Peptides against a protein of PDB entry 6B4E. Designs and how they scored, part 86

Target 1, 295 residues: chain A of PDB entry 6B4E
Amino acid sequence: TNFDKISKMFWHYKDKIAQIKQDIVLPIKKADVNVRNLLSRHKRKINPKFGQLTNSNQQLFKIQNELTQLINDTKGDSLAYHWILNFIAKAVVHQAETEVRVKPESALPLGKLTLYLLVQFPELQELFMARLVKKCPFVIGFTCEIDTEKGRQNMGWKRNNENKWEDNTSYDERMGGILSLFAIITRLQLPQEFITTTSHPFPIALSWHILARICNTPLNLITNTHFVILGSWWDAAAVQFLQAYGNQASKLLILIGEELTSRMAEKKYVGAARLRILLEAWQNNNMESFPEMSP

## One batch from the design tools (peptide; made by RFdiffusion4, then SolubleMPNN)

Design b2_p17_2_s1 (from b2_p17_2, 6 letters changed)
Fold by OpenDDE base, seed 5:
Structure b2_p17_2_s1 (fold): chain B 295 residues (1-295), chain A 17 residues (1-17)
Amino acid sequence: as target 1 above (295 residues)
Amino acid sequence: SEQEKREKELKELEELL
């Protein structure tokens, strides 16, 4: 694992966030009043759609079509188009931080919706990835020291209105929610209409990168959060990961579930204990996946 | 072939371990 490369990638996306603010978010405030009104109306229509997802494919397709129409209405103005995509990227990640956090299986319909939008609107890909890396650097296997304020900020820690850091449990759960969404996206097949014409924007190989990079992370940087997000990933993608890579996948699952947990046993991390339980369930031929969505 | 592509991908991924 080349950690210098990972660091460069991390900072690339941090810079992208700053660029988005400068080139998209701030300029729209000076845009024509008709454009601003259009975007305000679209924002109000788009925002509730993510919460309307259920375990129904029929409902998913309805929402996909509604969002597609709303986004297409902005294509005539490049700034408006990029603004609405950036809004969607933020909204999807926010949904992962809130709903997926408390109901991990909700990552499946959200992931399907997101993957559809990423393929239908390719300009969403960089906007979404930048938002993911900002909020949850674990999606690219980045880890840094969190003993400094800057380190905590880089790792996606939030402060409240009193300038206090969020509690460890809240941080762990948010990271788990975001990682669950990303894991689902990596293991989903492209919609049937795109399989022959488009490559998967965030393929299952990116799950391999996450696991391998965490396994190679210096042990002094490994925290409970690392095990929490590995457990979240496991629930979301382990079955499909094994299907994709077979014996090589098994080796990597053993590395995270057995070796990494054993090396950190003295810390008695709750996340590590859960990951060990998931490993044992797999060894007993009881690995579970999220249920398929209804028609 | 798809198989050759997968083999190449696996080799590249193994180097990350």
Scores: peptide ipSAE 0.116, ipTM 0.788, DockQ to the pose 0.134; fails the geometry check
Fold by OpenDDE base, seed 2:
Structure b2_p17_2_s1 (fold): chain B 295 residues (1-295), chain A 17 residues (1-17)
Amino acid sequence: as target 1 above (295 residues)
Amino acid sequence: SEQEKREKELKELEELL
């Protein structure tokens, strides 16, 4: 694992967030009043759609079509188009932080919707990845120390209005929710209409990168959160990961489930205990996946 | 072939371990 490369990637996306603010968010505030009004209306229509997802493919397709139309309505103005995509990127990540954290299976419909939008609107890809890395650096296998304020900020820790850091459980759950969404996206097949025309924007290989980079992370930087997000990833993608890479996947699952947990046993991390249970379930031929969506 | 592409990808991924 080349940690310099990972660090460069992390800072690339951090810089992208600053660029988005400067080039998209701030300029739209000075845009024509009609454009601002259009975007305000579209924002109000788009925002509830993510919460309207269910385990129904029929409902998913309906929402896909509605969002596609709403986004297409902005294409006449490049700034408006990029603004609405940035809004969507933020909304999807927010949904992962709030809904997926408490209902992990909701990552499947959200992931399907997101993957569709990423393919349909390629400009969303960089906006979405930048938002993911800002909120959850684990999606690219980045880890830094959290003994400093800057380190905690880089790892996506939030402070409340009283400048107090969020509790460890809240942070762990948020990171787990975001990573569950990303893991789902990496293991989903492209919609049938795109299979022959485009490559997968965030393929299953990115799951390999997450696992391998965490395994190679210095042990002094490994926290309970690392095990929590590995457990979230496991529930979301382990079955499909094994299908994709076979014996090589098995080796990596053993590394995270057995070797990494054993090396950190003295810490007695709750997340590590959960990951060990998942490993044991797999060894007993009882690996589970999220249920498929209904028609 | 698609199989050769996958094998190449796997080899590249193995180097990341």
Scores: peptide ipSAE 0.102, ipTM 0.782, DockQ to the pose 0.131
Fold by OpenDDE base, seed 3:
Structure b2_p17_2_s1 (fold): chain B 295 residues (1-295), chain A 17 residues (1-17)
Amino acid sequence: as target 1 above (295 residues)
Amino acid sequence: SEQEKREKELKELEELL
């Protein structure tokens, strides 16, 4: 694992967030009133749609079509188009932080919707990835120390209005929710209409990168959160990961489920205990995946 | 072949460990 490369990628996306604010978000505040009104109306229509997802493919397709139309309405103005995509990127990640954290299976319809939008609107890809890395650096396998304020900020920790850090459980659950969404995206097949024309923007190989990079992370930087997000990844993608990489996938699952948990046993991390349970379920041929969506 | 591509990909991914 080349940690310098990972750090470079992390800071690339941090810089991208700053660039988005400077070049997209702030300029729109000074844009023509008609543009601002359009975007305000679209924001109000778009925002609730992510919460309207169910386990129904029919409902998914309806929402896909509605969002596609709303986004296309902004293409006449490049700045407006990029603003609405950035809004969507933020909204999707927010949905992962709030809904997926408490209902992990909701990652499936959300992931399908997101993947569709990422392919349909390629400019969303950088905006979405930047938001993901900002909120959950684990999506690229980045880890730093959290003993400093800057370290915690880099790892996506939030502070409340009283400048108090969020509790560990809240952080763990948020990271798990975001990682679940990303894991789902990596293991989903492209919609049939795109398979022959487009490459997958966030393929299953990115799941390999996450796992491998965590396995190579210095043990002094490994926390309960690492095990929580690995468990979230497992629920979301382990079955499909095994299908994709076979025996090599198995080796990596054993490394995270057995070796990494054993090395950190003295810490008695709750996340590690859960990951061990998942490993044992797999070893007993009881690996579960999220149920498929209804027609 | 697609299989050869997958094998090459796996080899490259294994080097990340």
Scores: peptide ipSAE 0.114, ipTM 0.786, DockQ to the pose 0.138
Fold by OpenDDE base, seed 4:
Structure b2_p17_2_s1 (fold): chain B 295 residues (1-295), chain A 17 residues (1-17)
Amino acid sequence: as target 1 above (295 residues)
Amino acid sequence: SEQEKREKELKELEELL
């Protein structure tokens, strides 16, 4: 694992967030009133769509079509188009922080919707990844120290209005929710209409990167959160990961489930205990995946 | 072939460990 490369990637996306603010978000505030009104209306229509997802493919396809139309309505103005995509990127991540956090299986419909949009609107890819890395740097296997305020900020910790850090449970759950969504996206197949013409923007190999990079992270930087997000990843993608890479996948699952948990046993992390349970379930031929969506 | 592509990808991924 080349940690310098990972750090460069992390900072690339941090810079991208700053660029988005400067080149997309701020300029639109000065745009023509008609453009601002259009975007305001579209925002109001788009925002609830992510919460309207169910375990129904029919409902998913309906929402996909509605969002596609709404986004296409903005293409006549490049700034408006990029603004609405950035809004969608933020909204999807927010949905992961809230709904997926409490109901991990909801990552499946959300991930399917997101993957569709990422392929349909390629400009969303960079916007979405930048938002993911900002909120949950674990998606690229980045870890830094959290002994400083800057370190905590870099790792996606939030402060409340009283300038108090969020509690550990809240942070762990948010990171788990975001990682669940990303894990789902990596293990999903492209929609049938794209599978022959388009490469997967965030393929299953990115799950390998997450696991491998965490395994190679200095042990003094490993926290309960690392095990929580690994557990979230496991629920979301372990079955499909094994299908993709076979015996090599098994080795990596053993590394995170057995070796990494054993190395950190003295810490008695709750997340590590859960990951050990998941490993044991797999060893007993009881590995589970999220239920498939209904028609 | 698809198999060769997978083998190449796997080899590249294994270098991350």
Scores: peptide ipSAE 0.114, ipTM 0.786, DockQ to the pose 0.131

Design b2_p17_2_s2 (from b2_p17_2, 6 letters changed)
Fold by OpenDDE base, seed 5:
Structure b2_p17_2_s2 (fold): chain B 295 residues (1-295), chain A 17 residues (1-17)
Amino acid sequence: as target 1 above (295 residues)
Amino acid sequence: EEEKKREEELEELEKLL
């Protein structure tokens, strides 16, 4: 694992977030009143759509079509188009932090919706990845120390209105929710209409990167959060990961489930204990995946 | 050809370990 390269990627996306604010978000405040009104109305229509997802493919397709129409209405103005895509990127990640956090299986419909939008609107890809890396650096296997305020900020820790850091459980659960969404996206097949025309924007290889990079992370930087997000990833993608890479996938699952947990046993991390249980379930031929969505 | 491409991809991914 080349950690210098990963660090460069991390800072690239941090810079991208600053650029988005300067070049997309702030300029809209000076845009034509009709454009601002359009975007305000569209924002209000778009935002609730993510919470309207269910385990129904029919409902998913309805929402996909509605969002597609709303986004297409902005294409006549490049700034408006990029603004609405950035809003969607933020809203999707927020949904992962709130709903997926408490109901991991909700990542499946959210991931399907997101993947569709990423392919339908390619400009969303960079905006979405930048938001993911800012909120959950684990999606690219980045880790730094959290003993400093800057380190915590870089790792996506939040402060409340009193400048107090969020509690460890809240942070772990949020990271797990975001990573569950990303894991789902990486293991989903492209929608049928895109299979022959485009490549997958965030393929299963990115899941491999997450696991491998965490396995190679210096042990002094490994926390309970690493095991929590690995467990979240496992629930979301382990079955499909094994299908994709076969014996090589098995080796990597053993590395995270057995070797990494054993090396950190003295810490008695709750996340590590859960990951060990998932490994044992797999060894007993009882690996589970999220249920498929209804028609 | 698809199998060869898959093998090359796996080899590249293994270098990450």
Scores: peptide ipSAE 0.030, ipTM 0.653, DockQ to the pose 0.134; fails the geometry check
Fold by OpenDDE base, seed 3:
Structure b2_p17_2_s2 (fold): chain B 295 residues (1-295), chain A 17 residues (1-17)
Amino acid sequence: as target 1 above (295 residues)
Amino acid sequence: EEEKKREEELEELEKLL
């Protein structure tokens, strides 16, 4: 693992967030009133759509079509188009932080919707990845120390209005929710209409990178959160990961489930205990995946 | 020594991608 490369990637996306604010978000505040009104109306229509997802493919396709039309309405103005895509990127990540956090299986319909939008609107890819890395650096396997304020900020920790850090459970659950979504995206097949014309924007290889990079992370930087997000990843993608890489996948699952948990046993991390249970379930041929969506 | 072996194994796996 080249940690310098990972750090450069992390800071690239941090810079991208600053660039988005400067070049997209702030300019729209000074844009023509008609553009601002359009975007306000579209924002109000778009925002509820992510919460309207169910385990129904029919409902998914309906929402995909509705969002596609709403986004296409903005293409006549490049700034408006990029603004609405940035809004969508933020909304999707927010849905992962709130809904997927408490109902992990909801990552499947959300991931399908997101993947469709990422392919249909390629400019969303960089905006979405930047938001993911800002909120959950684990999606690229980045880890730093959290003993400093800057370290915690870099790892996506939030403070309340009283400048108090969020509790560990809240942070762990948020990171788990975001990573569940990303894991789902990496293991989904492209919609049939795109398979022959487009490459997958976030393929299963990115799941490999997450696991490998975490395994190579210095042990002094490994926390309960690492095990929580690995467990979230496992529920979301382990079955498909094994299908993709076979024996090599098995080796990596054993590394995270057995070796990494054993090395950190003295810490008695709750996340590590859960990951051990998942490993044991797999060893007993009881590996589960999220249920498929209904027609 | 065990840590070094682990790193080497992971590097080998990464090269296969």
Scores: peptide ipSAE 0.046, ipTM 0.711, DockQ to the pose 0.089
Fold by OpenDDE base, seed 2:
Structure b2_p17_2_s2 (fold): chain B 295 residues (1-295), chain A 17 residues (1-17)
Amino acid sequence: as target 1 above (295 residues)
Amino acid sequence: EEEKKREEELEELEKLL
């Protein structure tokens, strides 16, 4: 693992967030009133759709079509188009932080919708990845110390209105929700209409990078959160990961489930205990995945 | 030494992908 490369990638996306603010968000505030009104209307129509997802493929396809139309309506103005995509990127990550954290299986319909949009609108890819890395650096296997204010900020910790850090449970759950969504995206097949024409924008290899980079992270930087997000990843993608990489996948699952948990046993992390249970379930031929969506 | 060994093992696995 090249940690310098990972750090450069992390800061690339942090810079991208600053660029998005400067080049997309701020300029729209000075745009024509008709453009601002259009975007306000579209924002109001788009935002609730992510919460309207169910385990139904029929409902998914309906929402895909509705969002496609709404986004296409903005293509006549490049700034408006990029603004609406940035809004969607933020809304999807917000849905992961709020809904997926409490109902992990909701990551499947959300991930399918997101993957469709990422392929249909390629400009969404960098906007979405930048938002993911800002809020959950674990998606690229980045870790830094959290004993400083800057370190906590870099790792996506939030402060409330009283300038108090969020509690550990809230942080762990948010990170787990975001990572569940990303894990799902990496293990999904492209929609049938895109399989022959487009490469997968966030393939299963990115799951490999997450696991490998965490395994190589200095032990003094490993926290309960690392085990929580590994457990979230496991529920979301372990079955498909094994299907993709076979025996090599098995070795990596043993490294995170057995070796990493054993090395950190003295910390008695609750997340590590859960990951150990998941490993044992797999060893007993009882590895489960999220249920497939209904027609 | 153990961390170095783990890193080497992971690098070998990455080459197999």
Scores: peptide ipSAE 0.052, ipTM 0.721, DockQ to the pose 0.088
Fold by OpenDDE base, seed 4:
Structure b2_p17_2_s2 (fold): chain B 295 residues (1-295), chain A 17 residues (1-17)
Amino acid sequence: as target 1 above (295 residues)
Amino acid sequence: EEEKKREEELEELEKLL
């Protein structure tokens, strides 16, 4: 694992967030009133759709079509188009922080929708990845110290209105929700209409990178959160990961489930305990995945 | 109730724009 490369990637996306604010978000505030009104109407129509997802593919396809139309309506103005995509990127991550956090299996319909949009609108890819890395650096296997305010900020910790850090449970759950969504996206196949014409923008190899990079992270930087997000990843993608990489996947699952948990046993992390349970379930031929969506 | 929740979520999201 080249940690310098990972750090460069992390800071690239931090810079991208700043660029998005400067070049997309702020300029729209000064745009023509008609453009602002259009975007206001569109965001109000778009935002509810993420909560309207169910375990139904029929409902998914309906929402995909509706969102496609709404986004296409903005293409006549490049700034408006990029603004609405940035809004969608933020809304998807927010949905992961709220709904997926409490109902991990909801990552499947959300991930399918997101993957469709990422392929249909390629400009969303950088916007979405930048937002993911800002909110949950674990998606690229980035870890830094959290003993400083800047370190906590870099790792996606939030402060409330009273400038108090969120509690550990809230942070762990949010990171788990975001990571679940990303894990789902990496293990999904492209929609049939794109499979022959487009490469997967966030393929299963990115799940490999997450696991491998965490395994190689200095132990003094490993926290309960690392085990929580590994457990979230496991629920979301372990079955498909094994299908993709076979014996090599098995080795990596043993490394995170047995070796990494054993190395950190003295900490008695609750996330590590859960990950060991998941490992044991797999060893007993009882690995589960999220239920498939209905027609 | 769901519509109200989504409006509240939208308002919170707008603060982050």
Scores: peptide ipSAE 0.021, ipTM 0.430, DockQ to the pose 0.013

Design b2_p17_2_s3 (from b2_p17_2, 7 letters changed)
Fold by OpenDDE base, seed 5:
Structure b2_p17_2_s3 (fold): chain B 295 residues (1-295), chain A 17 residues (1-17)
Amino acid sequence: as target 1 above (295 residues)
Amino acid sequence: SEELKRQQELEELEKLL
């Protein structure tokens, strides 16, 4: 693992976030009143859609179509188009931080919706990835020291209105929710209409990167959060990961489930204990996946 | 072949370990 390369990638997306603010978010405030009104109406229509997802494919397709129409209405103005995509990127990640953290299986319909939008609107890909890396650097296997304020900020820690850091449990759950979404996206197949025309924008290989990079992370930087997000990833993608890479996947699952947990046993991390249970379930031929969505 | 591409991909992924 080349950690310098990962750091460069991390800072690339940090710069992208700054660019988005400067080139997309702030300029809209000076845009034509008709454009601002359009975007305000679209924002109000789009925002509730993510919470309307269920385990129904029929409902998913309805929402996909509605969002597609709303986004297409903005294509005549490049700034408006990029603004609405950036809004969607933020909204999807926010849904992962709130709903997926408490109901991990909700990542499946959210992931399907997101993957569809990423393929239908390719300009969403960089906006979404930048938001993911900002909120949850674990999606690219980035880890830094959190003993400093800058380190905590870089790792996606939030401060409350009193300028206090969020509690460890809240942080762990948010990271788990975001990573669950990303894991689902990496293991989903492209919709049938796109399989022959485009490549997967965030393929299963990115899950491999997450696991491998965490395994190679210096042990002094490994925290309970690392094990929490690995457990979230496991629930979301382990079955499909094994299907994709076979014996090589098994080796990596053993590395995270057995070797990494054993090396950190003295810390008695709750996340590590859960990951060990998941490993044992797999060894007993009881690995579970999220249920398929209804028609 | 698809199989050769798969093998190359796996080799590249193994280098990350």
Scores: peptide ipSAE 0.024, ipTM 0.652, DockQ to the pose 0.139; fails the geometry check
Fold by OpenDDE base, seed 4:
Structure b2_p17_2_s3 (fold): chain B 295 residues (1-295), chain A 17 residues (1-17)
Amino acid sequence: as target 1 above (295 residues)
Amino acid sequence: SEELKRQQELEELEKLL
């Protein structure tokens, strides 16, 4: 693992967030009133769509079509188009932080929707990754120290209005929710209409990178959160990961489930205990996946 | 060391990508 490269990627996306604010968000505030009104209406229509997802493919396709139309309505103005995509990127991540956090299986419909949008609107890809890395740097296997305020900020920790850091459980769960979504996206197949014409924007190889990079992370930087997000990843993608890489996947799952947990046993992390349970379930031929969506 | 072995194994796996 080249940690310098990972750091470069991390800061690239941090810079991208700043650029988005300067070039997209702030300019729209000064845009023509008609443009602002259009975007306000579209925002109100788009935002609830993510919460309307169910375990139904029919409902998914309906929402995909509705969102596609709403986004296409903005293409006449490049700034408006990019603003809507940035809004969607933020909304998707927010949905992961809230709904997926408490109901991990909801990552499946959300991930399918997101992947569709990422392919349909390629400009969303960079906007979405920037938001993901900002909120959950684990998606690229980035870890830094959290002994400083800057370190915590870099790792996506939030402060409340009283300038108090969020509690560990809240942070762990949010990271787990975001990582679940990303894991799902990486293991999903492209929609049939895109398979022959487009490469997967965030393929299963990115899951490999997450696991490998975490395993190579200096042990003094490994926290309960790392095990929580690995558990979230496992629930979301382990079955498909094994299907993709076979014996090589097995080796990596053993590394995270057995070796990494054993190395950190002294810490008695709750997340590590859960990951150990997942490993044991797999060893007993009882690895579970999220249920498939209904028609 | 065990740590070095782990790192080497992971690096080998990463090369498969």
Scores: peptide ipSAE 0.049, ipTM 0.706, DockQ to the pose 0.119; fails the geometry check
Fold by OpenDDE base, seed 2:
Structure b2_p17_2_s3 (fold): chain B 295 residues (1-295), chain A 17 residues (1-17)
Amino acid sequence: as target 1 above (295 residues)
Amino acid sequence: SEELKRQQELEELEKLL
């Protein structure tokens, strides 16, 4: 693992967030009133759709079609188009932070919708990845110290209106929710209509990078959150990861489930205990995955 | 060191993919 490369990638996306604000968000505030009104209407129509997802493929396809139409309506103005995609990127990550954290299985329909949009609208890919890395650096296997205010900010910690840091449980759950969504996206197959025309934008190899980079992270930087997000990843993608990489996947699962947890045993992390339970379930031939969606 | 061995193992696994 080249940590300098990972750090450069992290800061690339941090810079991208600043660029998005300057090049997309701020210019729209000065745009024609008709454009601003259009985007306001579209925002109001788009935002509730992510919460309307269920375990139904029919409902998914309906929402996909509705969002596609709404996004296409903005293509006549490049700035408006990029603004609406940035809004969608933010909304998807927000849904992961709020809904997926409390209902992990909701990551599957959300992930399917997101993957569809990422393929249908390629400009969404950089906007979405930038938002993911800002909110949850674990998606690229980035870790830094959280002993400083800047370190906590870089790792996606939030402060409330009283300038108090969020509690550890809230942070862990948010990170787990976001990571669950990303893990699902990496293990999903492209929709049939895209398989022959495009490559997967965030393939299963990115899950490999997450696990390997965490395993290579200095132990003094490993926290309970690392184990929580590994557990979230496991629930979301471990079955498909094993299918993709076979024996090599098994070695990496043992490294995170047995070796990493054992090295950190003195910390008595709750997330590590959960991950060890998942390892034991797998060893007993009882690895579970999220249920498939209904027709 | 044990840590070095672990890192080398991970690097070797990465080469196989």
Scores: peptide ipSAE 0.043, ipTM 0.693, DockQ to the pose 0.089; fails the geometry check
Fold by OpenDDE base, seed 3:
Structure b2_p17_2_s3 (fold): chain B 295 residues (1-295), chain A 17 residues (1-17)
Amino acid sequence: as target 1 above (295 residues)
Amino acid sequence: SEELKRQQELEELEKLL
């Protein structure tokens, strides 16, 4: 693992967030009133769509079509188009932070929708990845110390209006929710209409990078959150990961489930205990995946 | 060391990607 490369990637996306604010978000506030009104209307129509997802593919396809039309309506103005995509990127991550954190299986329909949009609108990819890295650096296997204010900020910790850090449980759940979504995206196949014409924007190899980079992370930087997000990843993608990489996947699962948990046993992390249970379930031939969506 | 061995193993696995 090249940690310098990971750090450069992390800061690249941090800079991208600043660039998005300066070049997209702020300029639109000064844009023509008709453009602002259009975007306001579209925002209101788009925002509830993510909460309308169910375990139904029929409902998914309906929402995909509706969002496609709404986004296409903005393509005549490049700034408006990028603004609406940035809004969608933020909304998807927000849905992961709020809904997926409490209902992990909801990551599947959300992930399918997101993957469709990422392929249909390639400009969404950098916007979405930047938002993911800002909110959950674990998606690229980045870790830093959290004993400083800057370290906590870099790792996506939030402060409330009273400048108090969020509680550990809230942070863990948010990170787990975001990571679940990303894990799902990495293990999904492209829709049939794109599979021959487009490469997967966030392939299963990115899940490999997450696991490998966490395994190589200095132990003094490993926290309960690392085990929580590994557990979230496991529920979301372990079955498909094993299918993709076979014996090499098994080695990584053993490394995180047995070796990493054992090395950190003195900390008695709750997340590590859960990951150990997942490992044992797999060893007993009882590895589960999220249920498939209905037609 | 065990740590060095682990790191080398992970690096070799990463090369398979």
Scores: peptide ipSAE 0.046, ipTM 0.696, DockQ to the pose 0.089

